# Ledger of designs, part 35: peptides against a protein of PDB entry 6JX3

Target 1, 85 residues: chain A of PDB entry 6JX3
Amino acid sequence: AEFRLRPEISVAQTDYGMVLLDGRSGEYWQLNDTAALIVQRLLDGHSPADVAQFLTSEYEVERTDAERDIAALVTSLKENGMALP

## One batch from the design tools (peptide; made by RFdiffusion4, then SolubleMPNN)

Design b2_p17_3_s3 (from b2_p17_3, 9 letters changed)
Fold by OpenDDE base, seed 3:
Structure b2_p17_3_s3 (fold): chain B 85 residues (1-85), chain A 17 residues (1-17)
Amino acid sequence: as target 1 above (85 residues)
Amino acid sequence: MMLEKPSKSINVPALAR
């Protein structure tokens, strides 16, 4: 299944990083740079496996750790109502 | 007076190149 944001969620780029904003409630979540990078690549159509490969190629991180970080982030985004199940 | 909304964040461990 492709990673998608819920229809009411929009992405805002701010001086402090990426923010996911609910256009109905006004609630928002700020992502740190690593989380933002993962979300950007997922939204661009890369698979979690693609993103893990990207992270291990560009940063000092092991594949298993990259996979765990991606999975944890996706879970958090779904549980907090930003991403579709 | 108006109160500021609380900051909310979702983070993963920061990576270094």
Scores: peptide ipSAE 0.543, ipTM 0.814, DockQ to the pose 0.451
Fold by OpenDDE base, seed 2:
Formats: structure tokens, C-alpha cells, sequence
Structure b2_p17_3_s3 (fold): chain B 85 residues (1-85), chain A 17 residues (1-17)
């Protein structure tokens, strides 16, 4: 399924990096640069497999580690109410 | 006026080039 943020979630850049902001509650989550990169690629329509390939091409990371990091991030975003199931 | 530090974070292991 296509990765999508929940309707109430918006993306912003802050002094602390990328944040995902809940427009209803005002709560937000800061992402480190690697997490932000993954989210940006997913929102642009790249599949997790596409993102894993990108990471292994651009950074010192093994494919299996990239896949694990992406999966963990997606799970966190869904479980914490930022991404749609 | 500066933004307060976020209280919540989601990180993945930082990658090096």
C-alpha cells in the first residue's frame, strides 16, 4: 500500500530538523536526518524497496540493515498516529 | 522567540556517506 500521512499530520522544518506535526493537538515528532530522508522518499512515491536501494547506493549501509531501518520507521510512524495503516 | 525543543522523536541509525 502507498505510504501516506494521516490527514491531520503536516511536515515542517525546524531548528531541530524535520518534524511531523499533528494540527489538532499541536504535538509533534522530530526526525533525525536519516529518518527524514526516508520519509521524504516514501512521500514522493518511492516504495520501501526503492528507498532501500537508494540508501545502499548513497550511504555506508547494507541492504538488510536499510530494509530493517525503513520497516522500523514505518511501523513507528503508524503506531504513533502519523501514517495511515 | 525560538521554538522549544521537541519532546518526541523518531530516529533511525544515522548513516554515513
Amino acid sequence: as target 1 above (85 residues)
Amino acid sequence: MMLEKPSKSINVPALAR
Scores: peptide ipSAE 0.542, ipTM 0.812, DockQ to the pose 0.656
Fold by OpenDDE base, seed 4:
Structure b2_p17_3_s3 (fold): chain B 85 residues (1-85), chain A 17 residues (1-17)
Amino acid sequence: as target 1 above (85 residues)
Amino acid sequence: MMLEKPSKSINVPALAR
């Protein structure tokens, strides 16, 4: 299944980086730059495998670590109500 | 957009080029 944000979630750029905002509750979550990059690529339609390849190509990170980071981020976004299962 | 610094965050380990 494709990565998708919940319909109430919007992306905003702030002085503190990328933020995901819940338009219903007013809650928001800040992402660090690496997390933001992953989310952007997932939203653009890249698979987690694509993103892992991208990270290992552009940054000093091993494939296994990139995969774990992506999986952990996706899990967090789902568990915290920002992304659809 | 100008906001107060968020109290909630979701991060991954910062990567360097």
Scores: peptide ipSAE 0.535, ipTM 0.807, DockQ to the pose 0.738
Fold by OpenDDE base, seed 5:
Structure b2_p17_3_s3 (fold): chain B 85 residues (1-85), chain A 17 residues (1-17)
Amino acid sequence: as target 1 above (85 residues)
Amino acid sequence: MMLEKPSKSINVPALAR
């Protein structure tokens, strides 16, 4: 399934790094650099599998760990109201 | 964009090259 942000969520770069901002409530969440990289690639249309391959090719991480990190991030974004189910 | 320091974060383990 396609990864998509909820329509009220926007991405912004701040002094504290990347944030996801809810334009309705004003709530926002900071992403660390690795999370931001994953989100950027997902939003660019790469599948989680593509992102896992990218991470393992560019960073010192095993495929299984990359897959788990991506899955956990996607779950968190959905559960916290930033990404569509 | 300048915001106050966020109180909520979504993180994954930091990766190194």
Scores: peptide ipSAE 0.538, ipTM 0.811, DockQ to the pose 0.741

Design b2_p17_3_s4 (from b2_p17_3, 8 letters changed)
Fold by OpenDDE base, seed 3:
Structure b2_p17_3_s4 (fold): chain B 85 residues (1-85), chain A 17 residues (1-17)
Amino acid sequence: as target 1 above (85 residues)
Amino acid sequence: MMLEKPERRIEVPALAR
C-alpha cells in the first residue's frame, strides 16, 4: 500500500527538524533527521525498497538495517495516528 | 496556568555519510 499521511496531519519544517502536526488535536511529533529523510522520500512517491536503496547508496548502512529502520518508522507513524494503515 | 505541550519524538538511528 502507498504510504500516506492522515488528512488531519500536516508537515512543518522547523529549525530543529521536521514536525508532523495533528490539526485537530494540536499534538505533534518531532522527527530526527534520518526519520525525516525517510518520510520525505516516501511522501515523494518512493517505495520502501527505493528508500532502502537510497540509504545504502548514500550512507554507511547495510540493506537489512535500512529495511528494518524503514519498516519500524512506518509502523510507528501508523500506530501514533500520523499515517493511514 | 497553561501547561506547555510535551515534546514527542520519533527517531530512527542516525546515519553517517
Scores: peptide ipSAE 0.526, ipTM 0.807, DockQ to the pose 0.442
Fold by OpenDDE base, seed 4:
Structure b2_p17_3_s4 (fold): chain B 85 residues (1-85), chain A 17 residues (1-17)
Amino acid sequence: as target 1 above (85 residues)
Amino acid sequence: MMLEKPERRIEVPALAR
């Protein structure tokens, strides 16, 4: 399924990295650089498999670890009300 | 009175090149 943010979520770039802001609650989430990179590529339309391949090609990470990290991040974003199911 | 917005962190284990 296509990765999409919920309508009330906006993206901001800060000096400390990417932030996701809930326009209804005012709650915000600071992403670390790896999480931000994954979110950016997913929002650009890359599949989780594409992102895993990208991570293993650019960084010192095993494919299995990259896939696990992506899946865990997507789950977290959905459960915390940032991404649509 | 200005209240601080709730802040959370979403992190993936940091990757090195």
Scores: peptide ipSAE 0.525, ipTM 0.806, DockQ to the pose 0.468
Fold by OpenDDE base, seed 5:
Order: sequence, then structure tokens, then C-alpha cells
Structure b2_p17_3_s4 (fold): chain B 85 residues (1-85), chain A 17 residues (1-17)
Amino acid sequence: as target 1 above (85 residues)
Amino acid sequence: MMLEKPERRIEVPALAR
């Protein structure tokens, strides 16, 4: 299924990196650069498999590690109320 | 006691370039 943020979540770029802001609760989450890169590609419509291939082709990372990190990130974003299930 | 909105972080291990 397509990766999507919840309607109440806004993306902001700050001096400290990408931030996801919940417009209802006011909670926000700062993403590190790697997390931000993954989220950006997912939001652009790339599948997790596409992102894993991208990471392994552009950076020195093993496919299994990329897949694990992407899956963990997506899970975290869903569990923390940022991404739709 | 100023209730600061929770700042939270999500991190993925940094990619080696």
C-alpha cells in the first residue's frame, strides 16, 4: 500500500533537519538525515523495495540492513501516529 | 514548571557515503 502521512501531520524543514508536526496535539518528531531521506522517497511514491535499492546503489549499505531500517522506520512512523496504517 | 511540548526523535543509522 502507498505510504502516506496522517492528514494532521505536516512536514517542516528546520535548521536541525526534517520535522513531522502533529497539528492536533502539537507533538513533533525530528528525523535524522537518513530517516528524512527514506520518508521523502516514500512520500514521492517509491516503494520500500525501491528505497532499499536506492540506498544500496547510492550508499555503502547492505540490502538486508536497508530493508530492516526502512521497515523499522515505517513501523515507528505508524506507531507514533505520523503515518497511516 | 514550563510544560514543554515533547521533542522527540526518530533516527535511522547514518548511511556511509
Scores: peptide ipSAE 0.333, ipTM 0.701, DockQ to the pose 0.398
Fold by OpenDDE base, seed 2:
Structure b2_p17_3_s4 (fold): chain B 85 residues (1-85), chain A 17 residues (1-17)
Amino acid sequence: as target 1 above (85 residues)
Amino acid sequence: MMLEKPERRIEVPALAR
């Protein structure tokens, strides 16, 4: 299924990287650069499989590691209330 | 004493080119 942020979540670019902000609670999460890159591509409509292929082509990472990192990130974003299930 | 909000981070292992 399509990766989507919850409607109350906004994206901000800061000097320290991407931030996801909950407009209702004021809670926010700072993403590191790799997490931000993955989120950006998912939000652009790329599938997790597409993103994994992209990561392995652009970075020194194995496919299995890329897939695991993407899956773990998506899970974290859903469980922390940033992304829709 | 006022406590600061904790800094929350979501991190993926950094990738190198």
Scores: peptide ipSAE 0.531, ipTM 0.809, DockQ to the pose 0.400

Design b2_p17_4_s1 (from b2_p17_4, 10 letters changed)
Fold by OpenDDE base, seed 5:
Order: sequence, then C-alpha cells, then structure tokens
Structure b2_p17_4_s1 (fold): chain B 85 residues (1-85), chain A 17 residues (1-17)
Amino acid sequence: as target 1 above (85 residues)
Amino acid sequence: MLPRPAKSLSAPALAPR
C-alpha cells in the first residue's frame, strides 16, 4: 500500500525543521531529522523496505531496528491523522 | 512558526556510517 498524507496535510520546512500542518485545524507536528528523512523518502515513493535499506546503508542501524522505527513512525502518522490508513 | 505550540513526532536518532 502506498504511503500518502491526508489531503488536508501539507509539508513545510521551517527554521525549526520539517513540519506537517493540518490546513483545516491548524494543528502541526514538528519532526526530528530521522522522522523527516523517513517521511520524505516515503512521500517520494520509496517503500518501507526501500527506506530500511537506505537507513542501514547510510547509518549505524540494524535492518530490524530500521524496519521497526519506520513501522512505528508510519503507525503514529496514521493514528495522529496525518497519513491515510 | 505558527502561533500555537507544535506537537512532536520523532524517530530514534541515527548516527551516520
């Protein structure tokens, strides 16, 4: 399944880093660098498996940990109303 | 930034190889 943001959610770069903004409610979430990297890759059309491979190649992280981190982030994005289920 | 406080969304920090 393709990762997609909900239609009311937009991405913005700020002085404090990447944020996701709900254009309806005005709620927004500040992402740390790792979360931003994962989200950007997913939005660019990379699969979670692609992202995991990317992370393990460029960072000191094991594949299983990368996969878990990605899955947890995706779950949070969905549960907090930013990404489509 | 927007006038209201942001919520946080984080993933574990990673060290580059």
Scores: peptide ipSAE 0.597, ipTM 0.838, DockQ to the pose 0.734
Fold by OpenDDE base, seed 4:
Structure b2_p17_4_s1 (fold): chain B 85 residues (1-85), chain A 17 residues (1-17)
Amino acid sequence: as target 1 above (85 residues)
Amino acid sequence: MLPRPAKSLSAPALAPR
């Protein structure tokens, strides 16, 4: 399924990095560079497999580790109410 | 400007090739 943010979630770029803001609750999450990169590519329509290939090509990371990082982040985004299931 | 501290969400830092 396509990765999508919940309707109430907005993306902002700040001096401290990418932020996901819940417009209803006012809660927000600051992403580190790796998390931001993954989220941006997913939002651009790349599959998790595409993102894993990108990460292994651009960074010193093994495919299995990249896949785990992506899966863990996606799970966290869903569980913390930022992404749709 | 966001008035309160953000929660953090991270993935492991990666070293460029």
Scores: peptide ipSAE 0.595, ipTM 0.840, DockQ to the pose 0.773; fails the geometry check
Fold by OpenDDE base, seed 1:
Structure b2_p17_4_s1 (fold): chain B 85 residues (1-85), chain A 17 residues (1-17)
Amino acid sequence: as target 1 above (85 residues)
Amino acid sequence: MLPRPAKSLSAPALAPR
C-alpha cells in the first residue's frame, strides 16, 4: 500500500523547514531535515525499501538503521493523525 | 493571540557521504 497523507493534512515549506498542517484542528508539525527527506520521497511514490536504499547510498547510515528510521517515522505519522493507516 | 507552537517530528540526523 502507498504512503498517503490524510486529506486534511497540508504540506508547507517554511523558512524553518517542512511543516505538516492539519486544516481542521490547526495543529502543525515541524519536520527536521531527515524526516522531511523521508516524507518527501514517500510522497513522491518511493517505497520504504527505495527510501532505505537512497539513504544508505547518500548518507553514512547502515541499511538496518535506515529501515528503522523510516519505519519509526511512518508509525509516528500514522499515530499522530497525519498519514492514512 | 499567538498561534500555538509547532510540534516537532524528527528522525535521526544523517551525515552525507
Scores: peptide ipSAE 0.597, ipTM 0.832, DockQ to the pose 0.597
Fold by OpenDDE base, seed 2:
Structure b2_p17_4_s1 (fold): chain B 85 residues (1-85), chain A 17 residues (1-17)
Amino acid sequence: as target 1 above (85 residues)
Amino acid sequence: MLPRPAKSLSAPALAPR
């Protein structure tokens, strides 16, 4: 299934990194570098498997750990109202 | 800088190869 943000969520770049903003509440989430990288790749249409391959190629991380990190982040995005289920 | 405190969304930091 395609990864998509909820309609009320927008992306902004700040001096301190990527943020996801809720246009209804004004609430926002600041992402660290790793989270931003994963979210950017997912929004560009890469699958979680694609992102895991990218991470293991560019960074010192094992495939299983990359997959777990991506899954945990996607879960957080959905449960905290940023991404569609 | 945004006029409200942000919540944090993080993934484990990675070291480049």
Scores: peptide ipSAE 0.599, ipTM 0.840, DockQ to the pose 0.759

Design b2_p17_4_s2 (from b2_p17_4, 8 letters changed)
Fold by OpenDDE base, seed 5:
Structure b2_p17_4_s2 (fold): chain B 85 residues (1-85), chain A 17 residues (1-17)
Amino acid sequence: as target 1 above (85 residues)
Amino acid sequence: ALPRPSRSLDAPALAPR
């Protein structure tokens, strides 16, 4: 399934890093660099498996850990109302 | 300048190879 943000959520690059802004509530979430990288690649159309391969190739992380990190982040994005289920 | 974010969402930091 395609990873998508909820329609009220927008992405911005800020002095604090990547931010997801809820246009309805005005709340915004700052992502650290790892989270931002994962979200950017998912939004670009890469699958979680693609992202895991990318992470393991570029960073000192095991495949299983990369997969877990991605899954946990996606779950959080969905549960916190940023990504569509 | 932006105000501080409402909240944060992080993933574990990674070191490049």
Scores: peptide ipSAE 0.585, ipTM 0.841, DockQ to the pose 0.881
Fold by OpenDDE base, seed 4:
Structure b2_p17_4_s2 (fold): chain B 85 residues (1-85), chain A 17 residues (1-17)
Amino acid sequence: as target 1 above (85 residues)
Amino acid sequence: ALPRPSRSLDAPALAPR
């Protein structure tokens, strides 16, 4: 399934980096650079496998670790109400 | 200037090749 944000969630770029805003509650979550990179690629339509390949090509990370990082982040985004299941 | 975010969500930092 395609990675998608919940409809009430918006993306903002700030001086502190990428932020996900909940338009209903007013809460917002700051993402570090790695998390932002993964989310941006997923939102652009790349699969988790695509993102893992991208990470291993540009960063000093093994494929298994990249896959685990992506999966963990996606799970967190879903569990914290930012991404659709 | 923005206030401190409500929360943060990080992924492990990566070193560029």
Scores: peptide ipSAE 0.580, ipTM 0.840, DockQ to the pose 0.869
Fold by OpenDDE base, seed 2:
Parts: sequence; structure tokens; C-alpha cells
Structure b2_p17_4_s2 (fold): chain B 85 residues (1-85), chain A 17 residues (1-17)
Amino acid sequence: as target 1 above (85 residues)
Amino acid sequence: ALPRPSRSLDAPALAPR
């Protein structure tokens, strides 16, 4: 159940925000601040439930909405080849 | 200055409490 990036994906912090780089194709994906925050916490070992609790504590968002946003982002990361299934 | 990203992946923006 651990969230993990694919081996070819690396993380970079830029002046414009977090970037995920595909080392094979050279393509890279820019994340906005909310997406970056979620990914960083997941990579640090926090569960989606942990991240949802963090978001509701720090930001004006309801638990259900936070959970949905996290799930949608994780799905996108997997479908777009950045995270392992 | 970095070149334009290939793609974007965003989550809904949140306002701090």
C-alpha cells in the first residue's frame, strides 16, 4: 500500500514549483503547490488518511474533499506513469 | 529560467486557515 514513484521518475524543486522528471523520455510534469504538498507527504511515508488529516488541519477544506483530492491525484500519478500501481 | 514544462498536474488550490 506504500506510495512509490517509478524508478525512472525523479523529483526536482524549482522556482516555479515541484517537478517530476521522466529520465527516459526527458518529459517533466509541473505540480502546483497543493499537488506538491500531497506528493511530498506521501513520499515521506504518510498514508492518504494522514495527509487528509493534515490538509483539514492546515487549510480550509473538508475531510471528504481532502480525501477525494488525494485519491484523484494518486490516480493521475499512476495513470500518467509516474507512480507504481 | 527553465523551459516550459512538458505537462502539468494540479490539485485543487487550498486556502490556509
Scores: peptide ipSAE 0.586, ipTM 0.841, DockQ to the pose 0.837
Fold by OpenDDE base, seed 3:
Order: C-alpha cells, then sequence, then structure tokens
Structure b2_p17_4_s2 (fold): chain B 85 residues (1-85), chain A 17 residues (1-17)
C-alpha cells in the first residue's frame, strides 16, 4: 500500500529542517535529516525496499539496519497520527 | 523568527559513504 500522510498533515520546510504540521491541532513535529530523507522518498512513491537500497548505497549502513530504521519510522509516523495506516 | 517545534521525530543518523 502507498505511504500517505493523513489529510490534516502538511509538510513544511523550516530553518530547523522538515516539519510535519497538523493543521487541526497546531502540533508540529521536527524530523532529523535521516527521517526527512526517508519520508521524502516514501512520499515520492518509492517503496520501503527502494528506500533501503538508496540508504545502503549512499550511506554507511547495512541493509538490515536500513530496513529496520525505515520500518520503525513508518510505525512511529502512524502511531503519532501523521501517516495513514 | 520561528517558534520551536512542539515535538521531534528522529531516525538514526547516517554517515555518507
Amino acid sequence: as target 1 above (85 residues)
Amino acid sequence: ALPRPSRSLDAPALAPR
């Protein structure tokens, strides 16, 4: 299934980096560079497998670790009400 | 100029090859 943000969530670029803003509550979450990179790629339509391959090719990370990082981030985004289940 | 984010969500930092 396609990775999607909830309708009320918007992406904003700030001096602090990427931010996910809830337009209803006013809550906003700052993403570090790694999280932002993963989210951007997923929103662009890349699969988690695509993102894992990208991370291992560009960064000093093993495939298994990249896969775990992606899965953990996606889970957090869903649990914190930013991404659709 | 900008208010600080209410929360943060991080993934493990990566070093480029």
Scores: peptide ipSAE 0.586, ipTM 0.842, DockQ to the pose 0.856

Design b2_p17_5_s1 (from b2_p17_5, 8 letters changed)
Fold by OpenDDE base, seed 5:
Structure b2_p17_5_s1 (fold): chain B 85 residues (1-85), chain A 17 residues (1-17)
Amino acid sequence: as target 1 above (85 residues)
Amino acid sequence: LKEVQTGPRTSIRQLGR
């Protein structure tokens, strides 16, 4: 399944990191660097498997941990109204 | 030897509303 942001969500880069802004509600969320990296790669069309492989190359983390972290992030973004289900 | 996490975990934080 393709990862996509909801149409009302805008992406902004700040001095403190990536921010996702809901143009309708005014809610906005800051992502840390790892979360931003995952989101950017998913939006670029990489699969979660691609991203997990990438993370294991950047950090000394187990593949299963990377996969779990990606899944948890995606779930959070969907539940908080930023990503399409 | 056992691999140890060296990178940060993901985090999102609501800043407004």
Scores: peptide ipSAE 0.318, ipTM 0.711, DockQ to the pose 0.314
Fold by OpenDDE base, seed 1:
Structure b2_p17_5_s1 (fold): chain B 85 residues (1-85), chain A 17 residues (1-17)
Amino acid sequence: as target 1 above (85 residues)
Amino acid sequence: LKEVQTGPRTSIRQLGR
């Protein structure tokens, strides 16, 4: 399924990295650079598999580890109210 | 405020409410 942010979430680029802002609650989260990269690619329409392949080419990481890391990040973003289920 | 390590190379940090 398509990865999407919740409609109340806005993306802000800051000097310290990507921030996801909840326009209703005021809650906001900063993503580290790798997390931001994953989110950006998912939002651009790449599948988790695409992103995993990309990560293995950019970083010293095994494919299975990349897939698990992506899944964990997506889960956290959903659980913390940033991404749609 | 909370920082969550979502993986060895990924993390998210709540900066405010």
Scores: peptide ipSAE 0.542, ipTM 0.896, DockQ to the pose 0.948
Fold by OpenDDE base, seed 3:
Structure b2_p17_5_s1 (fold): chain B 85 residues (1-85), chain A 17 residues (1-17)
Amino acid sequence: as target 1 above (85 residues)
Amino acid sequence: LKEVQTGPRTSIRQLGR
């Protein structure tokens, strides 16, 4: 299934990076640069496989490491109420 | 504030509430 944010989540770009805010709870989270890059590409419709390929081309990381990082981030975003299951 | 390290290169940080 496609990666989607929960409907109550808004995205803001700040001088310090991407921020996701929950309009219901008031919680908001800052993503570091790599996390923001992953989320942006996923929201643009790229698959995790696409993103892994992109990361390995842009950074000195192995494919397996990129895949694990993406999976861990997606899990975190879902568990912290930002992304739909 | 809560910081979650999701891997060696990715992290999220709760800044509010």
Scores: peptide ipSAE 0.278, ipTM 0.758, DockQ to the pose 0.904
Fold by OpenDDE base, seed 4:
Structure b2_p17_5_s1 (fold): chain B 85 residues (1-85), chain A 17 residues (1-17)
Amino acid sequence: as target 1 above (85 residues)
Amino acid sequence: LKEVQTGPRTSIRQLGR
């Protein structure tokens, strides 16, 4: 299914990385560079498989590790109220 | 022997509220 942020979530780029802000609660989260890259590509319409391929091409990571990291990140974003289920 | 895998890790951190 399509990866989407919750409608109340705004994205900001800062000198220290991507920040996701909940406009309703005021809660905000910082993503590290790898997490931000994954989110950006998912929001651009790439599948998790696409992103995994991208990561293995850009970094020296195994495909399985990339897939697991992406899945874990997506789960975290959903559980912490940033992404839609 | 297993080599130590290196590469980027993902993380998120709540900064406010």
Scores: peptide ipSAE 0.315, ipTM 0.702, DockQ to the pose 0.346

Design b2_p17_5_s2 (from b2_p17_5, 8 letters changed)
Fold by OpenDDE base, seed 1:
Structure b2_p17_5_s2 (fold): chain B 85 residues (1-85), chain A 17 residues (1-17)
Amino acid sequence: as target 1 above (85 residues)
Amino acid sequence: LREVRTGPRTSIRQLGR
C-alpha cells in the first residue's frame, strides 16, 4: 500500500540530483529529475493517483501514461533493492 | 554500472557498488 524505501537506503541530494544509497552493500543509484519528483511525492505520502494527477498537469502527460510511468518506476526501485515490496 | 530507463521521462542510474 504505502511506498517505502528499505531501511538500509538513505537519500542524498547531490549536484547531480537525488541519490539512493544502500548502507549495507554500498550500491547507489541516481534518479533523474522526474523520477526524483515521483519518489519525493510518494515518500511525502501522496498516492500514485495523486502523483499521476500532478504529472498530467506538470508535463502534459496523459493520465494513463503517467500511471504506467509511476508503476514502472516503483517496480524498478523494488527490483533493484531500494523500495520495500 | 547501468542506466535503466523506466519510462520516457524517468530513469535511474547505478553509480556504483
Scores: peptide ipSAE 0.647, ipTM 0.929, DockQ to the pose 0.922
Fold by OpenDDE base, seed 2:
Structure b2_p17_5_s2 (fold): chain B 85 residues (1-85), chain A 17 residues (1-17)
Amino acid sequence: as target 1 above (85 residues)
Amino acid sequence: LREVRTGPRTSIRQLGR
């Protein structure tokens, strides 16, 4: 399945990192650096597996752990109304 | 507000609404 933001969500870059803004409700969330990196790569069309491989090269993270972390982030973004199911 | 830590290296923080 392709990772996509909900149509009402916009991305903004701030001095503190990536922010996802809901243009309808005004709710917005700040992503930490690693979360932002993951979201950026997913939005660019990379698969979670691709992103996991990328993370293993940038951090001391096991492949399985990287995949789990990505999945958890994606789930959270869906649950909190930012990403499409 | 609210912070969700999704892993050891990842988190999202609600800053508005």
Scores: peptide ipSAE 0.655, ipTM 0.931, DockQ to the pose 0.882
Fold by OpenDDE base, seed 4:
Structure b2_p17_5_s2 (fold): chain B 85 residues (1-85), chain A 17 residues (1-17)
Amino acid sequence: as target 1 above (85 residues)
Amino acid sequence: LREVRTGPRTSIRQLGR
């Protein structure tokens, strides 16, 4: 259940935000600020529940909305080849 | 190139290939 990036994916911090780069294909994606925050916390070992709590404390986001947003982001990262299933 | 809005506050955007 641990969130992990695929081995070929590297993370770059840029002035424009977090970028995920596929070292094999050369494809790279930019995350917006909130997405980057979520991904960083997940990579740091926080659970989705931890991240949801964090979002509710830092932003005007309801817990259930935060949980759904995190799940949707994770799903998208998996579907687009950045995160392991 | 494409952008995926994953929620009201979250999105990812393909920058290139």
Scores: peptide ipSAE 0.648, ipTM 0.929, DockQ to the pose 0.948
Fold by OpenDDE base, seed 3:
Structure b2_p17_5_s2 (fold): chain B 85 residues (1-85), chain A 17 residues (1-17)
Amino acid sequence: as target 1 above (85 residues)
Amino acid sequence: LREVRTGPRTSIRQLGR
């Protein structure tokens, strides 16, 4: 399935980084810089494979490690109510 | 508040409710 935020989630850019706000519960989460980069690219329509390739070029990270990092982040965003399953 | 480290380079932090 395509990576997609839940309808009640809004994205805000702050001086401290990307924030995801749940408009129903009022809960909000801040992403660190690398997490925000991943989410931004996914929301822009890049595939996880595209993002993994980008990370390997930007950081000294092996492809398999990049793929695991993306998967773990996506899982956490789903588990914490920000992304659709 | 809670912080979830999702990897060596990635984390998310709940700032409030």
Scores: peptide ipSAE 0.656, ipTM 0.931, DockQ to the pose 0.926

Design b2_p17_5_s3 (from b2_p17_5, 7 letters changed)
Fold by OpenDDE base, seed 3:
Structure b2_p17_5_s3 (fold): chain B 85 residues (1-85), chain A 17 residues (1-17)
Amino acid sequence: as target 1 above (85 residues)
Amino acid sequence: LREVQTGPRTSIRQLGR
């Protein structure tokens, strides 16, 4: 399934990094640099497989570890109300 | 505030509401 943010979530780029803001609740979350990189690529239409390949080239990370990291981040974004199921 | 480390290289941090 395509990675999508919930409709009430907006993205802001700040001096502190990427921030996801819930316009309904006012809750907002800051992503660290690597998390932001993953989210940006997913939102740009890259598949998790594409992102995993990118991470293995950018960092000294095994493919399976990259895939697990992406999955865990996506799960957290869904659980915390930022991404659609 | 909450900080969730989702992996060895990734984290999300709740700044407020």
Scores: peptide ipSAE 0.638, ipTM 0.928, DockQ to the pose 0.922
Fold by OpenDDE base, seed 2:
Structure b2_p17_5_s3 (fold): chain B 85 residues (1-85), chain A 17 residues (1-17)
Amino acid sequence: as target 1 above (85 residues)
Amino acid sequence: LREVQTGPRTSIRQLGR
């Protein structure tokens, strides 16, 4: 399924990195650099497979590890109210 | 406020509410 942020979530680029802001609750979360990279690529329309391939090249990570990292991040973003189920 | 380490290279940090 397509990765999508919840409609109330705004993306902000700050000096300290990507921040996701919930416009309803005021809660906001900072993504670290790699998490931000993953989210940005997903939002740009790249598939998780595309992102995994990208991570293998950028960070010399094994493909299975990259896939796991993406899945874990996506799960966390859903669980913490930033991404749609 | 809390930080969630989602993997060796990825984390998210709640900055406020």
Scores: peptide ipSAE 0.638, ipTM 0.927, DockQ to the pose 0.921
Fold by OpenDDE base, seed 4:
Structure b2_p17_5_s3 (fold): chain B 85 residues (1-85), chain A 17 residues (1-17)
Amino acid sequence: as target 1 above (85 residues)
Amino acid sequence: LREVQTGPRTSIRQLGR
């Protein structure tokens, strides 16, 4: 399924990185640089496979590791109320 | 505050609520 943020979540770019803000609860989370990069690409419509390929080409990350990392991040974003299931 | 290291290179940190 397409990666999507929950409708109440807003994205902000800060000097310290990407922040996801829940407009209903006021909860907000900061993503580290690699997490932000993954989320940005997913939101742009790239598939997890696309993002994995990007990570392998841009960074010294093995494909399998990239795929696992993306999946884990997505899961965490869902579990913490930022992304739709 | 809560921080989740989702992988070796990725993390998310709750800054407030």
Scores: peptide ipSAE 0.632, ipTM 0.927, DockQ to the pose 0.941
Fold by OpenDDE base, seed 1:
Structure b2_p17_5_s3 (fold): chain B 85 residues (1-85), chain A 17 residues (1-17)
Amino acid sequence: as target 1 above (85 residues)
Amino acid sequence: LREVQTGPRTSIRQLGR
């Protein structure tokens, strides 16, 4: 399934990193650099598998660990109202 | 406000509402 942000969510680049802003509630979350990288690639149309492969090349991380980390981040973004289910 | 470590290298931080 395609990773998508909720329609009310805007992406902002700040001096401190990527921020996801809910235009309805005013709630906003900052992503750390690695989380932002994952989200950027997913939004660009890369699959979680693509991103996992990328992470294994960028960091000293096993493929299975990368896949788990991506899944956990996506789940958190959905749970906190940023990404569509 | 809270910070959630979603993985060893990933985190998200609620900055406000």
Scores: peptide ipSAE 0.633, ipTM 0.927, DockQ to the pose 0.925

